# Peptides against a protein of PDB entry 2L9B: the designs that were tried, part 9

Target 1, 91 residues: chain A of PDB entry 2L9B
Amino acid sequence: ANFLSQKFPELPSGIDVNINMTTPAMMISSELAKKPKEVQLKFLQKFQEWTRAHPEDAVSLLELCPQLSFVTAELLLTNGICKVDDLIPLA
Target 2, 91 residues: chain A of PDB entry 2L9B as posed
Amino acid sequence: ANFLSQKFPELPSGIDVNINMTTPAMMISSELAKKPKEVQLKFLQKFQEWTRAHPEDAASLLELCPQLSFVTAELLLTNGICKVDDLIPLA

## One batch from the design tools (peptide; made by RFdiffusion4, then SolubleMPNN)

Design b1_p10_3_s4 (from b1_p10_3 with L2I)
Fold by OpenDDE base, seed 3:
Structure b1_p10_3_s4 (fold): chain B 91 residues (1-91), chain A 10 residues (1-10)
Amino acid sequence: as target 1 above (91 residues)
Amino acid sequence: MIEEFEKVLF
């Protein structure tokens, strides 16, 4: 098991993307939406706590795995925690 | 924000 599966078991397991039929973004949004809201919020809380405790490791992880930035943004928006305007400075 | 990913998540 990789670091993410061990640290954040709330995330869905990695699945291969058939890029001829869908986009990675569409698949991420679909897989996240299969998780209960409580599980989504638990991931956000754990990820926030971890990034505050390990900011350098968090930067390195987000550089290595940019899909995790999309996951975080998607979960913040879909749970009504932030607005699109709050993410514009990060675009 | 979205480069070509071969896999959805981890």
Scores: peptide ipSAE 0.024, ipTM 0.535, DockQ to the pose 0.065
Fold by OpenDDE base, seed 4:
Structure b1_p10_3_s4 (fold): chain B 91 residues (1-91), chain A 10 residues (1-10)
Amino acid sequence: as target 1 above (91 residues)
Amino acid sequence: MIEEFEKVLF
């Protein structure tokens, strides 16, 4: 198991994308929606706590895995924690 | 947001 699977077992495992039929964003949204809300919120809490304790490692991880930025944004929006306007400064 | 990856999630 990689670092992400060990630290954040709430996340789905990586799956291949058929780029001719879907986008990576659509696949992420679909796979996240299969998880119970409690599991989604637990990931957000653990990720927030970890990023506060390890800010440099968090930056490096988000640079290496830009899909994690999408996952985080999607979960914040779909759970009503943030609005789109709150994420504009990060674009 | 970079949408160029062959695998989604982790």
Scores: peptide ipSAE 0.025, ipTM 0.545, DockQ to the pose 0.065
Fold by OpenDDE base, seed 5:
Structure b1_p10_3_s4 (fold): chain B 91 residues (1-91), chain A 10 residues (1-10)
Amino acid sequence: as target 1 above (91 residues)
Amino acid sequence: MIEEFEKVLF
């Protein structure tokens, strides 16, 4: 088990992308949507707490796993926590 | 960048 699956078991496991039928972004959105809202919110909370406690490790992780930035943005938007305009300054 | 992923997550 890798760091992500151990620390954030709320995330989907690594699923192979069939790029002929979908994009990685579409797959991420689809797999996240299969998770109960409570699980999605629990991930956001745990990830927020961890990033506050380990900001340098969080930067390194997001550089290594840029899909996690997309996951975080998607969950913030789909749960109505942020608007698209709120994320523009971070782009 | 996202379009280069082979897996949704690790």
Scores: peptide ipSAE 0.026, ipTM 0.557, DockQ to the pose 0.065
Fold by OpenDDE base, seed 2:
Structure b1_p10_3_s4 (fold): chain B 91 residues (1-91), chain A 10 residues (1-10)
Amino acid sequence: as target 1 above (91 residues)
Amino acid sequence: MIEEFEKVLF
């Protein structure tokens, strides 16, 4: 198991993207929506706590796995925690 | 960027 699956078991497993029929963004949204809201919120909480405790490791992880930025943004938006305007400075 | 992803997550 990779670092993500061990540290954040709330995340979906890696799923192949058929780019001819869908986008990675659509797949992220679809796979996250299969998770119960409680699991989505638990991921956000754990990820927030971890990033605060390990800011340098968090930067390195987001550079290595840029899809995790989309996961985080999608979960913040879909759970009504953030508005789109709140994420503009991070885009 | 996102169009280059082969997988949703690794």
Scores: peptide ipSAE 0.025, ipTM 0.553, DockQ to the pose 0.062

Design b1_p10_4_s2 (from b1_p10_4, 4 letters changed)
Fold by OpenDDE base, seed 1:
Structure b1_p10_4_s2 (fold): chain B 91 residues (1-91), chain A 10 residues (1-10)
Amino acid sequence: as target 1 above (91 residues)
Amino acid sequence: SPFMEILSIL
């Protein structure tokens, strides 16, 4: 399970969430925001390149780790790379 | 695994 940490070290470490006090999405957003913009952009670049090179593995990974889809969307939106309207077709 | 641990509570 070290694949993500080794391949995409820009991602924050996993943490537990008190779901009675917050939502997983809120916690993920908060943790991502702690990373410098340059690190966030580096992740997006690497993830994009890897996904293009390994599309079948990327699909499997996103099915296994659905939070990564949220992470990617969140980073795209918060860094102004895409708009909410751009994600509607994928909803 | 960084985000694998978060999956447990999603």
Scores: peptide ipSAE 0.045, ipTM 0.685, DockQ to the pose 0.069
Fold by OpenDDE base, seed 4:
Structure b1_p10_4_s2 (fold): chain B 91 residues (1-91), chain A 10 residues (1-10)
Amino acid sequence: as target 1 above (91 residues)
Amino acid sequence: SPFMEILSIL
């Protein structure tokens, strides 16, 4: 198992996207919405804490996995949260 | 491509 799945098991599994049928953003949004609200909030909490403790690693992770920026923004918006304190800025 | 792989780390 990769780092992301081990550290943040609240996230959906990764898959390849067929861009002829949908967009990556649409797929991510759909998959996230399948998770219970409490699971979504748990991810945000854990990601906030990890980012605060490891800001440089968080930047590197977001560079390697830009989907995660969309994930964070989507979850903040859909759960009515303005921000996660101490989270690095969304690029 | 990171953009083409949902929630996957490359």
Scores: peptide ipSAE 0.042, ipTM 0.667, DockQ to the pose 0.059
Fold by OpenDDE base, seed 2:
Structure b1_p10_4_s2 (fold): chain B 91 residues (1-91), chain A 10 residues (1-10)
Amino acid sequence: as target 1 above (91 residues)
Amino acid sequence: SPFMEILSIL
């Protein structure tokens, strides 16, 4: 098991995306929505705590895996934790 | 594309 699967088991497994049928963003949103709200919130909590403790590693990870940035933003928005305008300073 | 496979790092 890799680091992310061990540390953040709440995330779904990676899957291929057929861009002729849907966009990767829509697929990610759909897969995340299949997880219970409590699981989504648990991921956010763990990721926040890890990011605070390891900020440089977090930046490197998000640069390497930009889909994870989308995941985080999507979960923040869909769970009503923040609004789109709140993300502007970070973009 | 890094988005062609969602959460492929897992």
Scores: peptide ipSAE 0.047, ipTM 0.688, DockQ to the pose 0.061
Fold by OpenDDE base, seed 3:
Structure b1_p10_4_s2 (fold): chain B 91 residues (1-91), chain A 10 residues (1-10)
Amino acid sequence: as target 1 above (91 residues)
Amino acid sequence: SPFMEILSIL
């Protein structure tokens, strides 16, 4: 049990990655899509609240695990909360 | 964790 699993149980528990057969982004997108919409939205809510309350820790976490930025962006896009154009300024 | 393994490869 690591920090992410404990703090954000809505995230996938993880699976083995065959780097010769697929990409991490494909795996993440696929695993996220398996979660119910309400669970996806719950994660977004909790992550947003946590980042507001702990901005320094959030920066450190996203630097350590930049994939989490991808996760957040993916969920925002797939749930229709924002558009690709909304993310461009942050890239 | 397996999840972190996926994330770390990105």
Scores: peptide ipSAE 0.046, ipTM 0.685, DockQ to the pose 0.065; fails the geometry check

Design b1_p10_5_s2 (from b1_p10_5, 4 letters changed)
Fold by OpenDDE base, seed 4:
Structure b1_p10_5_s2 (fold): chain B 91 residues (1-91), chain A 10 residues (1-10)
Amino acid sequence: as target 1 above (91 residues)
Amino acid sequence: LIDAFEKVLF
């Protein structure tokens, strides 16, 4: 159990990926979708609260774990909280 | 972590 699994238990466990059959992004999306909506929203809430309290650490974590940026964006989009155009200015 | 596109770990 790593830092992410302990801090944010709502996240799915890591898995192996066969890149000839799918992409890492597709696998992340699939694994996230297996979690109930309330669990997805709970992660977003906890991550938001943590990033407010620790903005510098949050930036460092997102650089270390780029999949977490994808996770956050994916959950915001799939739960209808924001649109793709809302994220473009941040690139 | 994304490990050389062979593993995705949370």
Scores: peptide ipSAE 0.047, ipTM 0.680, DockQ to the pose 0.066
Fold by OpenDDE base, seed 3:
Structure b1_p10_5_s2 (fold): chain B 91 residues (1-91), chain A 10 residues (1-10)
Amino acid sequence: as target 1 above (91 residues)
Amino acid sequence: LIDAFEKVLF
């Protein structure tokens, strides 16, 4: 029902995090990996298209939800689309 | 996506 779930249904549903057992980043990585590769790639495609069409809104969203940058980077890396070295200039 | 380190919201 939130913006991200509605706009990008390929993303996993929100879940509780037990901070005594894991970190949010670990949980995000784990939940993303549960999605089929085709769904992961579909998200990347849709997010790329949306970002290109609405760059100002994309910047605002990524500032509000920096975790979405982590999601994008994680999917790019795990799907072999980019390498860690490609992200270093952005760090 | 992270809500106060207690929830992961997508």
Scores: peptide ipSAE 0.047, ipTM 0.685, DockQ to the pose 0.071
Fold by OpenDDE base, seed 2:
Structure b1_p10_5_s2 (fold): chain B 91 residues (1-91), chain A 10 residues (1-10)
Amino acid sequence: as target 1 above (91 residues)
Amino acid sequence: LIDAFEKVLF
């Protein structure tokens, strides 16, 4: 168990990556897709609320866990909440 | 980013 799993239990557990068969990004996308839409949306809501309340801690967390930025973007895109063009200013 | 992803996803 790690901090992310404890704080945001909606996230998948960490797994090893076999980059010879796929890319880490594809693995993340695949694992996220295994979660029900309800769980995905719940994570987004909780992460949004936490970020609003703790913006500096959120920055630190995203620096420590860059995969979390990908997770958030992926969930926003796959759930139709935003478009790729909406994320360009953040890139 | 790739280096951070390679071992553990989360």
Scores: peptide ipSAE 0.053, ipTM 0.704, DockQ to the pose 0.062
Fold by OpenDDE base, seed 5:
Structure b1_p10_5_s2 (fold): chain B 91 residues (1-91), chain A 10 residues (1-10)
Amino acid sequence: as target 1 above (91 residues)
Amino acid sequence: LIDAFEKVLF
């Protein structure tokens, strides 16, 4: 599926993951880390701007694609934008 | 198509 890649081209290409060998979270973290830092930050910027402009669509997208919530949290943490404790109120 | 042991990454 290329839905997310078409909307946010900074994301890695969508692939199927064998969850018996690697957890989805581990695979997502690995694939994200292959992207340059500037590309990771560009995704966060564009996603933030899009969410502000289309809040209803953003909610629907995150419900449809829960992996995108993990992607966003992972990028916020790994790029030092927030700490784990900052996400606790959202859980 | 996604089989029972796979999930879409993105």
Scores: peptide ipSAE 0.041, ipTM 0.641, DockQ to the pose 0.053

Design b1_p10_5_s3 (from b1_p10_5, 3 letters changed)
Fold by OpenDDE base, seed 4:
Structure b1_p10_5_s3 (fold): chain B 91 residues (1-91), chain A 10 residues (1-10)
Amino acid sequence: as target 1 above (91 residues)
Amino acid sequence: LIDEFEKVLF
């Protein structure tokens, strides 16, 4: 098992993306948009709570899974919680 | 949290 699986044993493996047809970012955006707003907000709330309780693990997770950084940013932006300017200091 | 990840991404 790799470090990610060891540290987060219940984390799903994910699925392959056909990069010849679309970018991973575009596919993620499309899939996120299919989810009900309440589901999107629930994720953000739970992730925020978990991050506060486990800041070191949160950093590790986002570094190992950069797609989750995109997911988080996309959800914050599309739900009007933050603006692009708010994310600049973190890049 | 994992359950919420699955709801959003899968």
Scores: peptide ipSAE 0.276, ipTM 0.836, DockQ to the pose 0.199
Fold by OpenDDE base, seed 2:
Structure b1_p10_5_s3 (fold): chain B 91 residues (1-91), chain A 10 residues (1-10)
Amino acid sequence: as target 1 above (91 residues)
Amino acid sequence: LIDEFEKVLF
């Protein structure tokens, strides 16, 4: 078991990405778009709450799973919650 | 949270 699995034992394993046909970011965007808006917003809400309650773990999670940063950014942008300019300081 | 992640990505 690696550090990630030890720190987040219930975190599911990721899925493979066909990099020959799409980028990971495109795959993420595609999968997110399949989800109802309510589900997307629920995720953002819960992630926000969790991050506030577990800031150190949130940092660790996003460092180890950069794809989750893409997920969060994509959801914020596509739902009109923030603008690209708002994310520049985080890049 | 993990349940919500799964709903979004899996």
Scores: peptide ipSAE 0.274, ipTM 0.835, DockQ to the pose 0.199
Fold by OpenDDE base, seed 5:
Structure b1_p10_5_s3 (fold): chain B 91 residues (1-91), chain A 10 residues (1-10)
Amino acid sequence: as target 1 above (91 residues)
Amino acid sequence: LIDEFEKVLF
């Protein structure tokens, strides 16, 4: 088992992306858009709460799974919670 | 949290 699996044993493994069909970012955006707004917002809420309680683990998770940083940013932007300029300092 | 991740990503 890899380090990611050991540190976050309940984290899903994910799936391969057919890069000939789409980019990972495009796939993520598409999948997120299929989810109800309430589901998206609940995720953000829970992730925010978890991040506050586990800031070091949150950093580790996002470093190991940068796609989740994209997920979070995408959800913040598409739900009008922040603007692109708000995220620039974090890049 | 993982449940919420799964709801969003799966």
Scores: peptide ipSAE 0.274, ipTM 0.835, DockQ to the pose 0.198
Fold by OpenDDE base, seed 3:
Structure b1_p10_5_s3 (fold): chain B 91 residues (1-91), chain A 10 residues (1-10)
Amino acid sequence: as target 1 above (91 residues)
Amino acid sequence: LIDEFEKVLF
């Protein structure tokens, strides 16, 4: 029971990525692209709402799971919601 | 939100 599991007890454990076959970023991008646009947009909406309601927990989650920052950026870009230039201040 | 995570990344 590490801090992540204690703070977010219902968070799935996830699956290890075989880094000998691909990079984690490539795996994430590939899996995201398989999902319907409606599912992608709904995730963004719900994550935005949750973040607004729980900003401290959102910061903790993204610090502990930086892959979620990549997920969010990828979805924002691929769905035309933001541009690469919009993300530069966050880098 | 967890449900949405699972839908996106499972």
Scores: peptide ipSAE 0.272, ipTM 0.834, DockQ to the pose 0.199

Design b1_p10_5_s4 (from b1_p10_5, 3 letters changed)
Fold by OpenDDE base, seed 5:
Structure b1_p10_5_s4 (fold): chain B 91 residues (1-91), chain A 10 residues (1-10)
Amino acid sequence: as target 1 above (91 residues)
Amino acid sequence: FIEELEKVLF
């Protein structure tokens, strides 16, 4: 089993995206925007806490699943928690 | 965090 399967067996595998209809980023943005602010913030809180407790695993996860980096960045931006320039050091 | 991620994306 690979790193993801071992460390995150409950992580959804994701689905194929019909690129003729949208980009993955657009799809993610659309889905995120449908969720209440409190739900978005709850994820950010839990992910932040987990990341602080498991920094090495967090780096590995985000390297292997760049989709999650986009999710996190967009939620931080759209909720006014940070500005675009604040994320540049993380790129 | 995965439980909360599922609520955000699904």
Scores: peptide ipSAE 0.473, ipTM 0.910, DockQ to the pose 0.192
Fold by OpenDDE base, seed 3:
Structure b1_p10_5_s4 (fold): chain B 91 residues (1-91), chain A 10 residues (1-10)
Amino acid sequence: as target 1 above (91 residues)
Amino acid sequence: FIEELEKVLF
């Protein structure tokens, strides 16, 4: 079993994106923007707490799932909280 | 955090 399946058995596999219609980044940004600010902030808080408790696993996760780095960067930017370095362990 | 991730993307 690979790292993701062993460490994150409940992590959704996600879906393929039709890159002929849009970029993955554009789709992610669009989906994030549809969510209430409170929902966005709650994810940031929970992810920050987890990354602080599991820094090595957080680095591995972000290396394997760079889309998650984009999610956190986008949310930090749009919510004006870019100084929260704990959300991007690879920075 | 995975539950909250699902809320922001799905």
Scores: peptide ipSAE 0.442, ipTM 0.900, DockQ to the pose 0.189
Fold by OpenDDE base, seed 2:
Structure b1_p10_5_s4 (fold): chain B 91 residues (1-91), chain A 10 residues (1-10)
Amino acid sequence: as target 1 above (91 residues)
Amino acid sequence: FIEELEKVLF
C-alpha cells in the first residue's frame, strides 16, 4: 500500500507460505519460536515504544499488516506477558 | 522496531 511504502520504507515485503504444508500462522509461530527469548522481548519492547510514540501510524500498520498483529499476540502469549482474555478486545 | 522485527522473523 502507498501508506506502507511512504511511512515504512524499510518494512520487508515478506515471504510466500506454502499453504499446502502449513498455514501462515503456523509458519510465523515456528519462526518466532526459533529466536531466543531475549530477541523476542527486544522486539516487543521496541514495538511498544514505537506504538506509544506513533499510535495513529500503529493502527494503520496493524490494519494493513494483520500478520504483525499475530506476531505481537503470539509473542505476548508465549512469553507469558498477557493471557488470551487480554487480547479479546482486539479481535 | 523494524530492525528488531527482522531479527524475530528473518
Scores: peptide ipSAE 0.473, ipTM 0.909, DockQ to the pose 0.194
Fold by OpenDDE base, seed 4:
Structure b1_p10_5_s4 (fold): chain B 91 residues (1-91), chain A 10 residues (1-10)
Amino acid sequence: as target 1 above (91 residues)
Amino acid sequence: FIEELEKVLF
């Protein structure tokens, strides 16, 4: 099994998304916005906690699934936790 | 976090 299957057997399969394209990014943003704020924040909390506990696996996951970086950034922005200017060094 | 991710994206 590959890294994702071994470390994240519960991770659902999805379609490939090019996060550099406007349409896929907009679609993800739209789907995120359909979820209650409490659900969005709960994911952020749990993902941040997991990342702190598993920093090396988090790096690997985000390298293999850059869509998850986009999701995290979008949720941080839309919930007012960070601003676009805060993300400039990451671009 | 995966359970919560499913609620957000799936």
Scores: peptide ipSAE 0.466, ipTM 0.909, DockQ to the pose 0.197

Design b1_p10_6_s1 (from b1_p10_6 with S3N)
Fold by OpenDDE base, seed 3:
Structure b1_p10_6_s1 (fold): chain B 91 residues (1-91), chain A 10 residues (1-10)
Amino acid sequence: as target 1 above (91 residues)
Amino acid sequence: PFNPVPLPPP
């Protein structure tokens, strides 16, 4: 398995999207919602800790996989950890 | 490249 599968097994597997039938954001939201709450929270914790310890690698990863920015934001929102207003300063 | 979540086709 690749780095992400090994480091963050809580993430759903990546799949191709038919952009004529749906959007990546809709698919991401759907796939994340299939994971148990405990798994979602565990990913957030692990990703937060890793990002703090390896900020330069985190930036590189988010550039390579920009969907991870959406993942983290959505998980924070859907689990009630932050609100949309809290994300505005980060845009 | 690795895709952790759904991606548009290449």
Scores: peptide ipSAE 0.062, ipTM 0.674, DockQ to the pose 0.092
Fold by OpenDDE base, seed 2:
Structure b1_p10_6_s1 (fold): chain B 91 residues (1-91), chain A 10 residues (1-10)
Amino acid sequence: as target 1 above (91 residues)
Amino acid sequence: PFNPVPLPPP
């Protein structure tokens, strides 16, 4: 087992995208939505705690796996934790 | 192809 699978088992497995039929963003939303809400929220909680404890490692991970940024943003938005405007200052 | 969810580093 790899780091991501072990540390964040709530995440879906990686999957390829057929860009002729969908977009990566749409696929992210779809795959995340297949997980129960409690699993989605559990990931956010664990990722937040880990990020606070290991901020430099979190930055490195997000650079290495940029889709993870979309994952976290999508989960925050779809679960009503923040609004789109809340993300603008971070851009 | 693009993986929409995280994968372990290559």
Scores: peptide ipSAE 0.080, ipTM 0.698, DockQ to the pose 0.189
Fold by OpenDDE base, seed 4:
Structure b1_p10_6_s1 (fold): chain B 91 residues (1-91), chain A 10 residues (1-10)
Amino acid sequence: as target 1 above (91 residues)
Amino acid sequence: PFNPVPLPPP
């Protein structure tokens, strides 16, 4: 058991991507959608709180696992917490 | 290493 699995059990397991059949973004969106809404929201809450308490560690984690940035954005969008335009100024 | 979500292609 690793830190991330223990800290954020709401996340789906990692999957190898067959690029001939799908894209990583499609797979991430699909796997996230399999989780109940309450589990998705729980992840967002816990990740937000952890990021506030450990900002430098959060940056390091997102550099190590850049797909988590997509995960977070996708969950914010699909749960109606923010809009795509809200993310543009951050680029 | 840990992979909490699908990995991007190399």
Scores: peptide ipSAE 0.057, ipTM 0.678, DockQ to the pose 0.082
Fold by OpenDDE base, seed 5:
Structure b1_p10_6_s1 (fold): chain B 91 residues (1-91), chain A 10 residues (1-10)
Amino acid sequence: as target 1 above (91 residues)
Amino acid sequence: PFNPVPLPPP
């Protein structure tokens, strides 16, 4: 397994996105929604802890894998942890 | 544009 699968097993299995059928954002949203809320929240917790402990690595990872920024925002919003306005200063 | 890379990244 790759780093992400090992470190964050709560993430869905890697899937190809067929943009001819749907948007990447919609696909990500749907795949995340298949996970139980408990699993979604567990990912957020672990990712937050890892990010705080390894901020330089977190920045590099999010630059390399921008879809993870969408994942984080989506999970925060869909689970009612924050609102869109709360994300504005971070964008 | 959104990067259509597999999720999670390979």
Scores: peptide ipSAE 0.054, ipTM 0.691, DockQ to the pose 0.170

Design b1_p10_6_s2 (from b1_p10_6 with P1R S3N)
Fold by OpenDDE base, seed 1:
Structure b1_p10_6_s2 (fold): chain B 91 residues (1-91), chain A 10 residues (1-10)
Amino acid sequence: as target 1 above (91 residues)
Amino acid sequence: RFNPVPLPPP
């Protein structure tokens, strides 16, 4: 039924954010940090593989859900897979 | 409103 939850069960559930009390970025970081490292890495692996196999669908998904781009970048950075400088060309 | 983790559109 829910494509994202079924395809990428490693992701936390989506929740509303009270933007008067916190920022979306802060909430994303907080929710992701609740997941074990192994789960975070599993998501990155699966998402990378899916993106390679379905590049057009991946672009559409990231346009529809721009927070997913932040999720991916956050996980890459916090797990030491890439550096901030590596992401500059994408900004 | 913002969903920190993506959901399909309502």
Scores: peptide ipSAE 0.095, ipTM 0.713, DockQ to the pose 0.193
Fold by OpenDDE base, seed 2:
Structure b1_p10_6_s2 (fold): chain B 91 residues (1-91), chain A 10 residues (1-10)
Amino acid sequence: as target 1 above (91 residues)
Amino acid sequence: RFNPVPLPPP
């Protein structure tokens, strides 16, 4: 298995999307919502811990995979951990 | 095509 699947098995698999029928953001939200809340929160916890321990690697990963930034923000928002206004300083 | 969840680079 690949690095992301091994390190963060809570993430759904990547899938092809026809953007004529939907948007990438909609698909990300939909796929994340299919996971149990416990799994969503577990990902956030593990990703936070990994980021703290490996900040440079985290930056590189987020640059390589910008979808992951959206995933993280979406999970924070949908689980009520933060609000949109909390993300403004980071944007 | 778009992968909504990141995959390892090729």
Scores: peptide ipSAE 0.050, ipTM 0.665, DockQ to the pose 0.187
Fold by OpenDDE base, seed 4:
Structure b1_p10_6_s2 (fold): chain B 91 residues (1-91), chain A 10 residues (1-10)
Amino acid sequence: as target 1 above (91 residues)
Amino acid sequence: RFNPVPLPPP
């Protein structure tokens, strides 16, 4: 298994997108929602801690896997940790 | 390269 799956086993497995039937954003949201709340929160906690400890590697990872930015934002929003307006100033 | 989830739209 690769670094990402070993470090963050709470993440769902990667899947291909059929753009004729759904949007990537909807698919990501759906796959994340299949995970129990405690698993979602565990990912956020681990990802936060890792990012604080390895900020340069975190930037590189988000460049390699831009969908992780969407994942993080989605989980923060759906779990009521932040609001959409909290993210806008960072754009 | 492994993508843990699909890419969101831009």
Scores: peptide ipSAE 0.073, ipTM 0.723, DockQ to the pose 0.069
Fold by OpenDDE base, seed 3:
Structure b1_p10_6_s2 (fold): chain B 91 residues (1-91), chain A 10 residues (1-10)
Amino acid sequence: as target 1 above (91 residues)
Amino acid sequence: RFNPVPLPPP
């Protein structure tokens, strides 16, 4: 069992992207949108709590899996929790 | 390596 699949079962399973036909951002957005809203919000809650409790591990994880930064931003935006302007200071 | 969401192949 993988740490991420066990800790964050709300995440979709990873797949390879055919870079000639689509973009990672397109695929991530599409896969996230397939999850029910309650599952999306549950992931955000759990990820936030874990990040607060384990900030060093969170940094390492986001470096290893940079797509998680996109996931978090995408879910915050699509669920109306924040706006694009709120993310600018983090860029 | 496990990818929690889609990524391009290495």
Scores: peptide ipSAE 0.088, ipTM 0.700, DockQ to the pose 0.088

